# Peptides against a protein of PDB entry 4XPM: the designs that were tried, part 21

Target 1, 160 residues: chain A of PDB entry 4XPM
Amino acid sequence: VMLHSKNVKGFLENTLKPYDLHSVDFKTSSLQSSMIITATNGGILSYATSNNDVPKNSINEINSVNNLKMMSLLIKDKWSEDENDTEEQHSNSCYPVEIDSFKTKIYTYEMEDLHTCVAQIPNSDLLLLFIAEGSFPYGLLVIKIERAMRELTDLFGYKL
Target 2, 67 residues: chain B of PDB entry 4XPM
Amino acid sequence: DIKGTIAFDTHGNVIESTGVGSQRIEDIGDLSKVTLDAEGFAQVQGDSLLVHLYKRNDITLAVYTSA

## One batch from the design tools (peptide; aimed at target 1 S23, target 2 I15)

Design b2_p15_2_s1 (made by RFdiffusion4, then SolubleMPNN; from b2_p15_2, 4 letters changed)
Fold by OpenDDE base, seed 4:
Structure b2_p15_2_s1 (fold): chain B 160 residues (1-160), chain C 67 residues (1-67), chain A 15 residues (1-15)
Amino acid sequence: as target 1 above (160 residues)
Amino acid sequence: as target 2 above (67 residues)
Amino acid sequence: MTKEELKALFDSLPF
């Protein structure tokens, strides 16, 4: 099944769901945001947010979207810098992974009080970006984004 | 008799924590240095609690028990 | 706690 814009949106919305382990007393919050952005300029191609209480076409909605745009741009810039820095790629903030013989990296970044992670969709000009509350463990966030990326094979090799 | 758990990766980042484990995240530094047996297991004494370790696929689970 | 119990608990984790 080919991923269309609507399908991507639905996929991202699904990634917002928290982890709720029934075998142990552990539960996370929902992701604050999940986005696919361009690696070139941090432009948002698709996004989902857990806070949908903002009225449509309101000033608050515009502000929230603008906030996401700024965060995505900042994270893209940091990602771009790290991709050009061998030292940063060997830090604890970088997780090299391989998906279907494609190599990519997952980076974790602290944004104010938020926990974020970003990864280049293999061989593409796209980044997958998760934004969570500070209570969301980084190790779990990394696992979450890796597994999500494995479901985005239709976007592998996507060039702008 | 489980008092809590911590799961963490090779970067020392938490994957999950429960019970007393949630308040002992700082133990990861020491736990990551523990020598495991051929099957990936170890036991270490931490304060009044026994810590059971199991590592597989670069993920370590620490389980805190009273004995 | 046995190794088997510990392994079983590990298998219940979301990874």
Scores: peptide ipSAE 0.711, ipTM 0.940, DockQ to the pose 0.810
OpenDDE base, seeds 1, 2, 3, 5: peptide ipSAE 0.708, 0.708, 0.707, 0.709; ipTM 0.940, 0.940, 0.940, 0.940

Design b2_p15_2_s2 (made by RFdiffusion4, then SolubleMPNN; from b2_p15_2, 5 letters changed)
Fold by OpenDDE base, seed 5:
Structure b2_p15_2_s2 (fold): chain B 160 residues (1-160), chain C 67 residues (1-67), chain A 15 residues (1-15)
Amino acid sequence: as target 1 above (160 residues)
Amino acid sequence: as target 2 above (67 residues)
Amino acid sequence: MSKEELEALFNSLPW
């Protein structure tokens, strides 16, 4: 099954769902945003947001989208810097992972009061980006994005 | 009875926290240094609570109990 | 709590 743009959007929307652990009294908030962006320019190819109550084409929506664009660019820039910095790749903010023999890295970045994590989709020019509230634990966020990437095998090796 | 939990990874980042564990995130630093037995278990008496530790696959679960 | 109970709780988490 190929991932088309519509399917990708739906996938990202599903990633917004919170973790609800029934064995313990723990439930996260929904992700604020989930995005696929270009590693080159930080351009948004697809995104989902939990703030869907904003009317279409409203000034509030525009501001929200612009904010996402800004964050994606900033995170891409930081990611690019880290990918060219061996020291940063060995920092506590970097999680090397392997998915089906493909190596990638998950980075955690605090953006103002938000918790974010970003990972290059293996062997691709694409980044998967999660943005969550500050209450969302980084450790769980990393697990979440790793699991999500495992479902994006159709995008492995995607080049712009 | 369980008073709370903390799960954390090798980076010291929280995966989940509940109950009194949510108020004891600072314990991760010390808990990460605890020597576990061959099966990945340990117990640490801290403050008024007993902390039960279990680690597997680079993830540590701490469970706080009264005894 | 027992080791078995602790392990069971661990296994119930999102791993």
Scores: peptide ipSAE 0.709, ipTM 0.944, DockQ to the pose 0.832
OpenDDE base, seeds 1, 2, 3, 4: peptide ipSAE 0.705, 0.707, 0.700, 0.702; ipTM 0.944, 0.944, 0.944, 0.944

Design b2_p15_2_s3 (made by RFdiffusion4, then SolubleMPNN; from b2_p15_2, 5 letters changed)
Fold by OpenDDE base, seed 5:
Structure b2_p15_2_s3 (fold): chain B 160 residues (1-160), chain C 67 residues (1-67), chain A 15 residues (1-15)
Amino acid sequence: as target 1 above (160 residues)
Amino acid sequence: as target 2 above (67 residues)
Amino acid sequence: MSKEELKALFDSLPF
């Protein structure tokens, strides 16, 4: 099954959902944003945001999108630097993972008061990026993005 | 009675926390150094609470109890 | 708390 643009958008929207454990008193916030961006330029190919209170085509929406573009570019730059830095790849902010025999890395980055997590979709020119509030624990964020990538097999090997 | 929990990964990052565990994230540093038995269990007496540890698949769960 | 109870609680985690 091919992942079309609408399907990807819907997928990203679903990743926004919080974890809510009924067996214990634990519940996270929703992700602020979920994006697929290019590894080359940090351009946003698809995104979802939990901030639905902003009217469409409003100046606030434009500013919000511009903010996402800025963050995606900054994170892409940091990711690119880390991918060329052996020490950073062995830092506490890097999680090497293997999905279906493909190797990739999950990076956690503090962006102001936000917790972010980014990973290259295996063997592709694409990055998956999660942005959450500072209260969202990094360990869970990493698990979340890994599981999400496992559902994006159609994008494995995607080249621009 | 369970007073709280902390789950954390091998990087010391929190996965989940509840109850008093949410207020004791700083314990992860020490808890990660605790020697576990062959089954992945340990108990550590804290300041006022007993901490039960269980680790499986690089994830550690700490459970705080009164006894 | 028994080992079995602790395992059960672990299994209830969101991962």
Scores: peptide ipSAE 0.711, ipTM 0.941, DockQ to the pose 0.796
OpenDDE base, seeds 1, 2, 3, 4: peptide ipSAE 0.710, 0.710, 0.710, 0.710; ipTM 0.941, 0.941, 0.940, 0.941; seed 1 fails the geometry check

Design b2_p15_2_s4 (made by RFdiffusion4, then SolubleMPNN; from b2_p15_2, 6 letters changed)
Fold by OpenDDE base, seed 5:
Structure b2_p15_2_s4 (fold): chain B 160 residues (1-160), chain C 67 residues (1-67), chain A 15 residues (1-15)
Amino acid sequence: as target 1 above (160 residues)
Amino acid sequence: as target 2 above (67 residues)
Amino acid sequence: MSKEELAKLFDSLPF
């Protein structure tokens, strides 16, 4: 089955959902944003945000989208630097993972007061990017993005 | 009589925390150095609380109890 | 706290 744009948007929206177990006194916030961006220039191919209380086409919405564009570009730049830096690839912020025999890496980046993580979709020119509040644990964020990436097999090997 | 929990990965990053564990994230540094038995278990006495450790698949769970 | 109880708690983690 081919992953169409509409399916990608819905997928990203689903990743926003928090962890909430009734049996455990533990609950996370929703992800602030979830995006698929290009590894080449940080362009946003698809995104979802939990902050949907802003009127459509308002200046606040535009600013919000612009903020996402800025963050995606910054994170892409940092990711690109780390991919060309052996030392950074061995830092505590880098998680090497293997999905269906494909190797990739998950990076965690603190962006101001936000917790972010980014991972290259295996063998592709695409990055999956999660942005969460500072209260969202990094370890859980890493697990979340890894599991999400396992659902994006249709994008494995995608080249621009 | 569980007072709280912390789950963390091999990088020392928190996965989840509850109760008093949420206020003791700084314990991860020391807890990660504890030698576990063959089954992945250990116990560590810290201040007034006992910490029970269990590690499986690179994830460590610390459970804080009064005894 | 028993090992079995601890393992059970581990299995209940939200991941």
Scores: peptide ipSAE 0.680, ipTM 0.941, DockQ to the pose 0.722
OpenDDE base, seeds 1, 2, 3, 4: peptide ipSAE 0.679, 0.676, 0.677, 0.679; ipTM 0.941, 0.940, 0.940, 0.941; seed 1 fails the geometry check

Design b2_p15_3 (made by RFdiffusion4)
Pose (drawn by RFdiffusion4):
Formats: structure tokens, sequence, C-alpha cells
Structure b2_p15_3 (pose): chain A 143 residues (1-50, 63-86, 92-160), chain B 67 residues (1-67), chain P 15 residues (1-15)
């Protein structure tokens, strides 16, 4: 099994869109970046930006390790269930940036959102949890 | 009139804020400790501003008005 | 009434 590079890229591009509410006068900026990376090496499989390529590689590996350390050390952590599949969503403050990371269930892949410091964490968590619901094709993807 | 809003989740993280809500994010620590009535309502205040609370689906909505 | 309307609209739009 392999990834359909163009469609995953398109998916990540779609996850970039900002929230724009009218019920209250509230709107976010779009995500700084959205990435799928390996839980193993932190290598980037696909990404979308709304800063630079060099900067994403560093952040990705860093969040992979932070996630790896938290995932087995016996911040916010949100246990989630999707169609009886379990995963966990972590938030990490990366300098002035807000980030959410979660393992795609039973997969060797992580989904990572990078937003500005003005993007509320609780909202970033909802965005990534719903986005993961669209990634059933990637559940169980093993390297 | 409504002077501001804050919505926050069970971890106390913010989902959105407007008006004076964005200036009073620190209120969440106290607001999240408020025990709501049987229907999910409460009213509290730190100062001249009245905070109306409603919680459903693990999301608390606080709206700020005058007392 | 304004608070209730805002609340209901907020939860409807957001969900």
Amino acid sequence: VMLHSKNVKGFLENTLKPYDLHSVDFKTSSLQSSMIITATNGGILSYATSNSVNNLKMMSLLIKDKWSEDENDTNSCYPVEIDSFKTKIYTYEMEDLHTCVAQIPNSDLLLLFIAEGSFPYGLLVIKIERAMRELTDLFGYKL
Amino acid sequence: as target 2 above (67 residues)
Amino acid sequence: DSITTLRDNWFAEFE
C-alpha cells in the first residue's frame, strides 16, 4: 500500500482553511501549515502551507520526539475515539506557535497542525479531531 | 448588551473569544470551577461585568454583559 | 432573550 501523494496533499491544503463565525464576531487566521509525518523518524510525507520548507522539517522532527516522549512516559492531551479506533491529540507550544499532533489510528503516521499563537488551542484540537475523521483510508498504514 | 464572549472546553482551553472575553481569558480558571444548575446554567461575576454561563457537550459558553 | 438567541445560534453554527 502507498499514499496517493496528490490527494493527501490536497487533503492537507483543505485542512488549512480558517474558521469564520457569524454567530459571534470571531475568525481565525488560516493554519500556518498542516503535515503528515512518520511517527518513526519524523520524516515528512506530505505538507501544505498557507513558514519555509527548512523550518517545517525542524519543527516536524521536534514534535515527533516530544510526542514520542509523552506517548510512553509512564500541555494538554485529549483521548479520542473514531469508529472504535483510539488515538490521542497533543498540544505543543512551539515558540510563539500553537501546534496539535495526533497519531493517525493504528498507523505509523502523525497528523500535525501548525497555527499562529492567536489560534485558540481548543479550536485547534476540534479542527484536528474532525480532520482525522476524514483519514480512515490511512488508519493502520504501516511503514 | 453583550460586551464579550468566551467559549472553552473541559481542559480549560479556549475555543473562541470576543469583546472583553479576549481581555479576560484568565477568568477561565474560576469559570471552569463553577458548578452549573441542573440545566447547565450559572451566573457569576468578578467585577461590574456579569458572566452568563451555559455548558453543553463539554463546551462552556460565557457571555459578558452588565449587571 | 438576546443571550439565549446568541447561545442557540452559537451552538448551532459551531456543531

Design b2_p15_3_s1 (made by RFdiffusion4, then SolubleMPNN; from b2_p15_3, 9 letters changed)
Fold by OpenDDE base, seed 2:
Structure b2_p15_3_s1 (fold): chain B 160 residues (1-160), chain C 67 residues (1-67), chain A 15 residues (1-15)
Amino acid sequence: as target 1 above (160 residues)
Amino acid sequence: as target 2 above (67 residues)
Amino acid sequence: SKIEEFIENYFKEFE
C-alpha cells in the first residue's frame, strides 16, 4: 500500500498512541507530536499532535504550530550537526539501526522538559520526529520510532 | 513475587520501570556492568531485594524480588 | 515456571 498524504497523517496520528505494555503494569503518555520533516530545511511535511483541543484558527493554535516549526527546525539543525560529527554518532544519544538492509540512525534530544527522538527515513531527504513528555523513557521512545520507521518503507529513498 | 522491574537498552536508557524499579533507576549503572551467562541471565543480590537480570535482543530486564 | 513464563511474555512484547 502506497503512502499518500492522508495516509501519512493518519500514520503519524497513530504513532501518538501510548505505549502500553501488558506483561507489566506500564503505560506511557501519548506523544505530544509526531512529524515528518525535511532533512534539508526542517520544513514540516506532515504532523500530528495530541493537543487537538485547541480551537482552529485561534491564537493558541497558531502558537502551537509555530512552536512545532521552531522545534522541527532546531532538531533538524542538531541532527545535521550530529550527522557530520563522528563523535556524536558514537554517543549514547545515537542509535545506528538497520531496517531491511537500509542503514539509518536514531538520535535522542532533550528539548527543555521534552524528550524527542529523530531518525532519517533510510536513504531519504525526510526525518521522522517524535516529541514526548519528559516522563517518556528514551529507551522506549527509540524502540517506538524504530518500529514506526519500519512501516514507512514507501518513503525509503524519497528525494525532494 | 515480583516487586518491580526495570528495563534498559544497551545505551543504559530506560525502556520501562515498574514497582520498586521505578525508584531504583540509578541501579542501571551497576546492572549494566553485570556479566551475564550464555543464556543472558544473572542474579544479583542488592540490599533487601534480589535482582534477576535477563538480556535478549539488546534489552536488559531487571526483575526485583524478595527472594 | 511462572517467572519463566513472565519473562517469555515480556520479551515477546518487544518482538
Scores: peptide ipSAE 0.735, ipTM 0.950, DockQ to the pose 0.737
OpenDDE base, seeds 1, 3, 4, 5: peptide ipSAE 0.733, 0.733, 0.733, 0.734; ipTM 0.950, 0.950, 0.950, 0.950

Design b2_p15_3_s3 (made by RFdiffusion4, then SolubleMPNN; from b2_p15_3, 9 letters changed)
Fold by OpenDDE base, seed 2:
Structure b2_p15_3_s3 (fold): chain B 160 residues (1-160), chain C 67 residues (1-67), chain A 15 residues (1-15)
Amino acid sequence: as target 1 above (160 residues)
Amino acid sequence: as target 2 above (67 residues)
Amino acid sequence: SEIEKLIEDYFKEFE
């Protein structure tokens, strides 16, 4: 199965779903946003958001999209800095992971009152970005994005 | 009688919390320093609750009980 | 026991 742009959008929408641990009485909120952005410029290639109550073409929608663009750019910049900082790569906010022999890193970033998590799709020019409410635990957010990354093998090695 | 849980990763970041565990996130600092046995288990007596610690595959689960 | 079952069920969710 090949991931096309339409499939990517659907994939991101699915990542918005709450994480439900059935063994314990624990369920997260939905992700606020899920995005695939370029590692080079932080441009949004695809995104999904839980805020679907905003009328299309409204000022509120424009503001919402602009906010996502701003956050994606900021997070890309932070990611870029950290990728060039060995000290930051050894902090508790960085999780080196290996997926099918491909190495990547997962970073957690506090953005105001939001919990964010970003990871480079292995060997690619793309980043997967999750934005969640502050109530979403970082440890689980990391697990969530790692699991999601494993479903994006078609994008491994993707170059712009 | 389980009163709650806390789970955290090797970085000390919360994975989940339930019940009384949700009010004891600060315990992670101390719990992360507890020496576990060969099976990844330990018990720690808290202020009023007993904490059962289990670690598997970089996930530590703390189960709070009354006894 | 209840705890034992919880433990096993819990970690299975992450396998």
Scores: peptide ipSAE 0.771, ipTM 0.952, DockQ to the pose 0.876
OpenDDE base, seeds 1, 3, 4, 5: peptide ipSAE 0.770, 0.768, 0.769, 0.770; ipTM 0.952, 0.952, 0.952, 0.952

Design b2_p15_3_s4 (made by RFdiffusion4, then SolubleMPNN; from b2_p15_3, 10 letters changed)
Fold by OpenDDE base, seed 1:
Structure b2_p15_3_s4 (fold): chain B 160 residues (1-160), chain C 67 residues (1-67), chain A 15 residues (1-15)
Amino acid sequence: as target 1 above (160 residues)
Amino acid sequence: as target 2 above (67 residues)
Amino acid sequence: SKIQEFIEKYFKEFE
């Protein structure tokens, strides 16, 4: 079964929601952006952003999309470098995880004042990318993306 | 009785912090070195606060209370 | 206990 584009978009939009704990008084901000990009070129296949107040087809929207394109490319490049660097894979910025017997890695990257997290969808040519404000704790961001990845089983093994 | 909390993962990265825990993020360095018992529990006496440590799976929770 | 109830409730949020 393959996810339709509209289903993927809806999924990404749902990931934007704040992480709200109930046992303690703790709630994050919404994610700034959530994307599925290609591991090869960093091209954006689908994305969602919390900045929905920008008029469609406006210059501000274009600039916002361009910023996402730039960030996705930069993060893809960093991810590619780290995947070929044994030392980086053993740093505190790399989380090896296993989902339903499929192995992948979650990386955290500081992008200016933003907290980002990226993970290869298992055995695929795709990356899931979260961009959050600096107030979003990395440990929780990792948990968030891992849980989200578990809902993308239809994309496991997807090749371009 | 709880004055605050800090939760962190196996990499020492913050998961959440509340109350006095938000001002004691630097405690993670020492707390991560504490040996927990078979139930994933330990108690550490701080300056004026008592820290109750609980670990389940990859999450360590520090609960700060009065001594 | 009250603290045990809190701990169980807390970790359940991550399961």
Scores: peptide ipSAE 0.745, ipTM 0.951, DockQ to the pose 0.739
OpenDDE base, seeds 2, 3, 4, 5: peptide ipSAE 0.740, 0.742, 0.739, 0.073; ipTM 0.951, 0.951, 0.951, 0.673

Design b2_p15_4 (made by RFdiffusion4)
Pose (drawn by RFdiffusion4):
Formats: sequence, structure tokens, C-alpha cells
Structure b2_p15_4 (pose): chain A 143 residues (1-50, 63-86, 92-160), chain B 67 residues (1-67), chain P 15 residues (1-15)
Amino acid sequence: VMLHSKNVKGFLENTLKPYDLHSVDFKTSSLQSSMIITATNGGILSYATSNSVNNLKMMSLLIKDKWSEDENDTNSCYPVEIDSFKTKIYTYEMEDLHTCVAQIPNSDLLLLFIAEGSFPYGLLVIKIERAMRELTDLFGYKL
Amino acid sequence: as target 2 above (67 residues)
Amino acid sequence: KEELKELYDELMNEI
């Protein structure tokens, strides 16, 4: 099994869109970046930006390790369930940036959102949890 | 009139804020400790501003008005 | 309470 590079890229581009509420006068900026990376090496499989390529590689590996350390050390952590599949959503403050990361269930891949410091964490967590519900094709993807 | 709002989750993380809500994010620590009535409502205040609380689906909404 | 609940429902639908 392999990834359909163009469609995953398109998916990540779609996850970039900001929230724009009218019930209250509230709107976020769009995500700074959205990436799928390996849980193993932190290598980037696909990404979308709304800052540079060099900067994303560094952040990705850093969050991969932070996630890896938290995932087995016997911040916020949100246990989630999607169609009886379990995963965990972590938030990491990366300098002045807000990030969410979660392992795609039973996969060797992580989904990573990078947003500005003004993007509320609770909202970033909801965005990534719903986005993961669209990634059933990637559950169990093994390297 | 409504002077501001804050919505926050069970971890106390913010989902959205407007008005004085964005200036009073620190209120969440106290607000999250408020025990709501049987229907999910409460009213509390730190100063001249009245905070109306409603919680459902693990999301608390606080709206700020005058007392 | 009714107004507050309506506001809450509207806000949640937009999220």
C-alpha cells in the first residue's frame, strides 16, 4: 500500500482553512501548516502551508520526539475514539506557535497542525479530531 | 448588552473568545471550578461584569454582561 | 437561560 501523494496533499490543504463564526464575532487565521509525518523518523510525507520548508522539517522532528517521549513516559492530552479506533491528541507550544499532534490510529503516521499563537488550543484540538475522522484510509498504514 | 464571551473545554483550553472575554482569559481557572445547576447553568462575577455560564457537550460558554 | 442556550447552540453549529 502507498499514499496517493496528490490527494493527501489536497487533504492537508483543506485542513488549513480558518474558522469564521457569525454567532459571535470570532475568526481565526488559517493554519500556518498541516503535515503528515512518520512516527518513526519524523520524516515528512506530505504538507501544506497557508513558514518555510526548512523550518517545517525541524519542527516536525521536534514534535515527533516530544510526542514519542510523552507516548511512553509511564501540556494537554485528549484521548479520542474514532469508529472504535483509539488515538491521543497532544498540544505543544512551539515557541510562539500552537501545535496539535496525533497519531493516525494504528498507523506509523502522525497528523500535525501548526497555527499561530492566537489560534485557541481547544479549537485546534477540535479541528484535528474532526480532520482525523476523514483519514480512515490511513488507519493501520504501516511502514 | 453582551460585553464578551469565552468558550472553553474540559481541560480549560479556550475554543473562542470575544469582547472582554479575550481580556479575561485568566478567568477560566475560576469559571471551570463553578458547579452548574441541574440544567447546566450558573452565574458568577469577579467584578462589575456578570458572567453567565452554560455547559453542554463538554463545552462551557461564558458570556459577560453588566449586573 | 433560553437566550443563552440558543446562543450556545448557534455557536456550536458554526464550530

Design b2_p15_4_s1 (made by RFdiffusion4, then SolubleMPNN; from b2_p15_4, 8 letters changed)
Fold by OpenDDE base, seed 4:
Structure b2_p15_4_s1 (fold): chain B 160 residues (1-160), chain C 67 residues (1-67), chain A 15 residues (1-15)
Amino acid sequence: as target 1 above (160 residues)
Amino acid sequence: as target 2 above (67 residues)
Amino acid sequence: RSELAELFDKLLEDI
């Protein structure tokens, strides 16, 4: 099965949904953004945002997209640096994980007042990137992105 | 009589926090070092509250109570 | 303890 752009967009939109932990009466906000970007250049292949009340082709929409592009580049750069830094890979901001038979890493990065989480889709040239408010706890964000990656098996091994 | 909760992972990152737990995130450092019994339980007196710990699958749940 | 474990199970179910 091959994932089409339409399906990927819808998938990312679904990842925006907040957690509602009824057991302990804890609820998160929605993710601010969810993206698939290239690991090489940080180019956005697909994205979803919670703030969709911006008119199409408006200046605000353009600015928001540009902001996402900027953040994706910044995070990609830091990710690239960390992938070449053994010390950073042993920090509490790095989660080595295994999905099926594939290994990858999840990184958490604080960007201004936002909580972000990025992970390379296993054996691919793609990164999955979540951007959340500062109130979204990192531990839960990591769980969220891991679960999301498990649903992207069609992209495992994807090379540009 | 739960006053709050904290759930955290092995990296010390919060999974969730409620009530007084939300104001005691700094406790994670100490709580993560507590030795649990064979069933994964422990109790720790912290400040004026009692902390009940349970850990399984690399997730620790801390429940704060008055007693 | 039983209640705590039960709460934990519910939490795991939620996440």
Scores: peptide ipSAE 0.794, ipTM 0.956, DockQ to the pose 0.922
OpenDDE base, seeds 1, 2, 3, 5: peptide ipSAE 0.794, 0.794, 0.793, 0.794; ipTM 0.956, 0.956, 0.956, 0.956

Design b2_p15_4_s2 (made by RFdiffusion4, then SolubleMPNN; from b2_p15_4, 7 letters changed)
Fold by OpenDDE base, seed 5:
Structure b2_p15_4_s2 (fold): chain B 160 residues (1-160), chain C 67 residues (1-67), chain A 15 residues (1-15)
Amino acid sequence: as target 1 above (160 residues)
Amino acid sequence: as target 2 above (67 residues)
Amino acid sequence: KAELKALFDKLLADI
C-alpha cells in the first residue's frame, strides 16, 4: 500500500507511543515529536506531537510548530555536517544500519535537555526524526527509529 | 531477588534501566569490558551488589542482585 | 543463567 500524506501522519502518530517493557518493569514517556523532514532544507513534510491539548491556530500551537521547525532545521544542519565528516560517522552518536540491503545511518543528538535521533530514509531525500524527553534512553530510541524505518519502505528512494 | 537492571548496546547507550540500575549507569563502562563465557554470561561483584551479565546480539543485560 | 536468559528473551520480545 502506497503511503500517502494521511497515512504518513498516522504512522508518525503511532510512533509517539511509549515503550512498555513489562519484562523489566520499564516504561518510557511518549515521544515528544515525530516527523519526516527534507534532508535538503530541514523542511517538515509531516509531523506528530504528543501534546495535542493545544487548539489549532492558537498562539501556543504556533509556538510549538515554530519550535519544531527550529529543531528540524538545527538537526538537519548537524546531520548534514556529520554526513560530510567521516570522523563523526564513526562516533558513538552514529549507528550504521542496513535495511533490506539499503544502508543508512542513525544519529543521536542532544538538543538542550531533549534526546533526539535522526536517520535518512534509505536512498531518499527524507529524514525521519524522533524527539524525546531526556529520560528516554538513547539505545532504545535508536532501536525505535530503526524499527520505524523498516515500516517506511514505500518512502525508500523518494526524491524531491 | 532483582534489585535493578540495565540493558545497553555496543555504543554504551542505555536501552533500559530499572531499580538500582538506574543509579548505576556509570557501571556500563566497566561492564562492557567484562569477559563473557561461551554462552555470553558473566558475574561481577560490585560493592554490595552482584551483577549478572548476559549478552546476545549486541545487547547486554545486567541484572543486579544482592551479593 | 536460565532465568537470566529467559528474562533477556522476554526483554527482546518487549522491544
Scores: peptide ipSAE 0.797, ipTM 0.956, DockQ to the pose 0.938
OpenDDE base, seeds 1, 2, 3, 4: peptide ipSAE 0.796, 0.797, 0.796, 0.797; ipTM 0.956, 0.956, 0.956, 0.956

Design b2_p15_4_s3 (made by RFdiffusion4, then SolubleMPNN; from b2_p15_4, 6 letters changed)
Fold by OpenDDE base, seed 5:
Structure b2_p15_4_s3 (fold): chain B 160 residues (1-160), chain C 67 residues (1-67), chain A 15 residues (1-15)
Amino acid sequence: as target 1 above (160 residues)
Amino acid sequence: as target 2 above (67 residues)
Amino acid sequence: KEELKALFDKLLADI
């Protein structure tokens, strides 16, 4: 099944859902944002946000979208730097993973008071990006994005 | 009688924390260095709390108890 | 130990 634009949006919206670990009575907040961006220039192809109480086309919505654009560019730049830095690839902020025989990396980045993680969709020009509150633990965030990428097989190998 | 928990990965990053574990994230540094037995278990005495460790599939669970 | 392992298994299932 082909992943269409509308399907991608719905997928990203679903990733916003929080974890509820009943076994240990631990709950997270929802992700603030979830995005698919280009690895080349950090352009946002699709996004979802948990803050949907802002009127459409309002100045607050515009500011929110602009903030997402800024964050995506910053994270893409950091990701690009790390992909060309052997030392950074061996840091605790980098998780090499393999999904269905495809290799990729998950990076964690602290952006001000937010916890973020980004991963290249295997063999593609696309990045999956999660932005969460500082209370969302990095280890769980990494697991979350890995699980999410396993659902994006239609985008594996996607080239711009 | 569990007082709290911490789960963490091989990078030392938290997966979850509850109870007293939420206030003892700094313990991960030492807990990650503990030698586990053949079954993946260990116990560490810290302060007034006993820490029970179990590791499998690159995830370590620490459970804090009074004894 | 068995209780700890059981809790671990439940945690994995929740994740």
Scores: peptide ipSAE 0.795, ipTM 0.955, DockQ to the pose 0.928
OpenDDE base, seeds 1, 2, 3, 4: peptide ipSAE 0.795, 0.795, 0.795, 0.795; ipTM 0.956, 0.955, 0.955, 0.955

Design b2_p15_4_s4 (made by RFdiffusion4, then SolubleMPNN; from b2_p15_4, 5 letters changed)
Fold by OpenDDE base, seed 2:
Structure b2_p15_4_s4 (fold): chain B 160 residues (1-160), chain C 67 residues (1-67), chain A 15 residues (1-15)
Amino acid sequence: as target 1 above (160 residues)
Amino acid sequence: as target 2 above (67 residues)
Amino acid sequence: KEELRELFDKLLEEI
């Protein structure tokens, strides 16, 4: 089944769901945001946010979207820098992973009080980006994005 | 009885924490250096609590108990 | 040890 734009949106919305680890009685908050952005410009191709209480077309909504645009650009820039920095790729903030024989990296970034992680969809011009509250553990966030990325095989190799 | 847990990855990042484990995230640094047995287990005495360690697939689970 | 392993396995299933 091919991922269409509306399917991508729905996928991202599903990634917002919190963890509820019954085995150890641990719960997370929902992700604040989940996005697919371009690796070239940091442009948002699709996004979902848990802050849906903002009225449509309101000033607050516009500000929220603008904030997402700002964050996506900043994270893209940081990602780009790190992809060109061998030392950063070997830091504890970088997780090399292999999905279906495709290699990619997951990066964690502290953005003010938020926990973020970003990963290039394998062999593509796209990045998957999660933004969570500071209470969301990085280790779990990394696992979450890895699991999510494994479901985006239709986007593997996607070029702009 | 379990007093708390910490699960963490090889980068020292938390996967989950509960109970007293949530207040002992700083223990990860030391726990990550503990030598495990052939089956991936270890025990470490920490203050009044015993820490049970198990590692597999690059994930370490620490369980805090009174004994 | 077995209990710890079981707990670990359950955790793995959830993450």
Scores: peptide ipSAE 0.800, ipTM 0.957, DockQ to the pose 0.900
OpenDDE base, seeds 1, 3, 4, 5: peptide ipSAE 0.800, 0.799, 0.799, 0.800; ipTM 0.957, 0.957, 0.957, 0.957

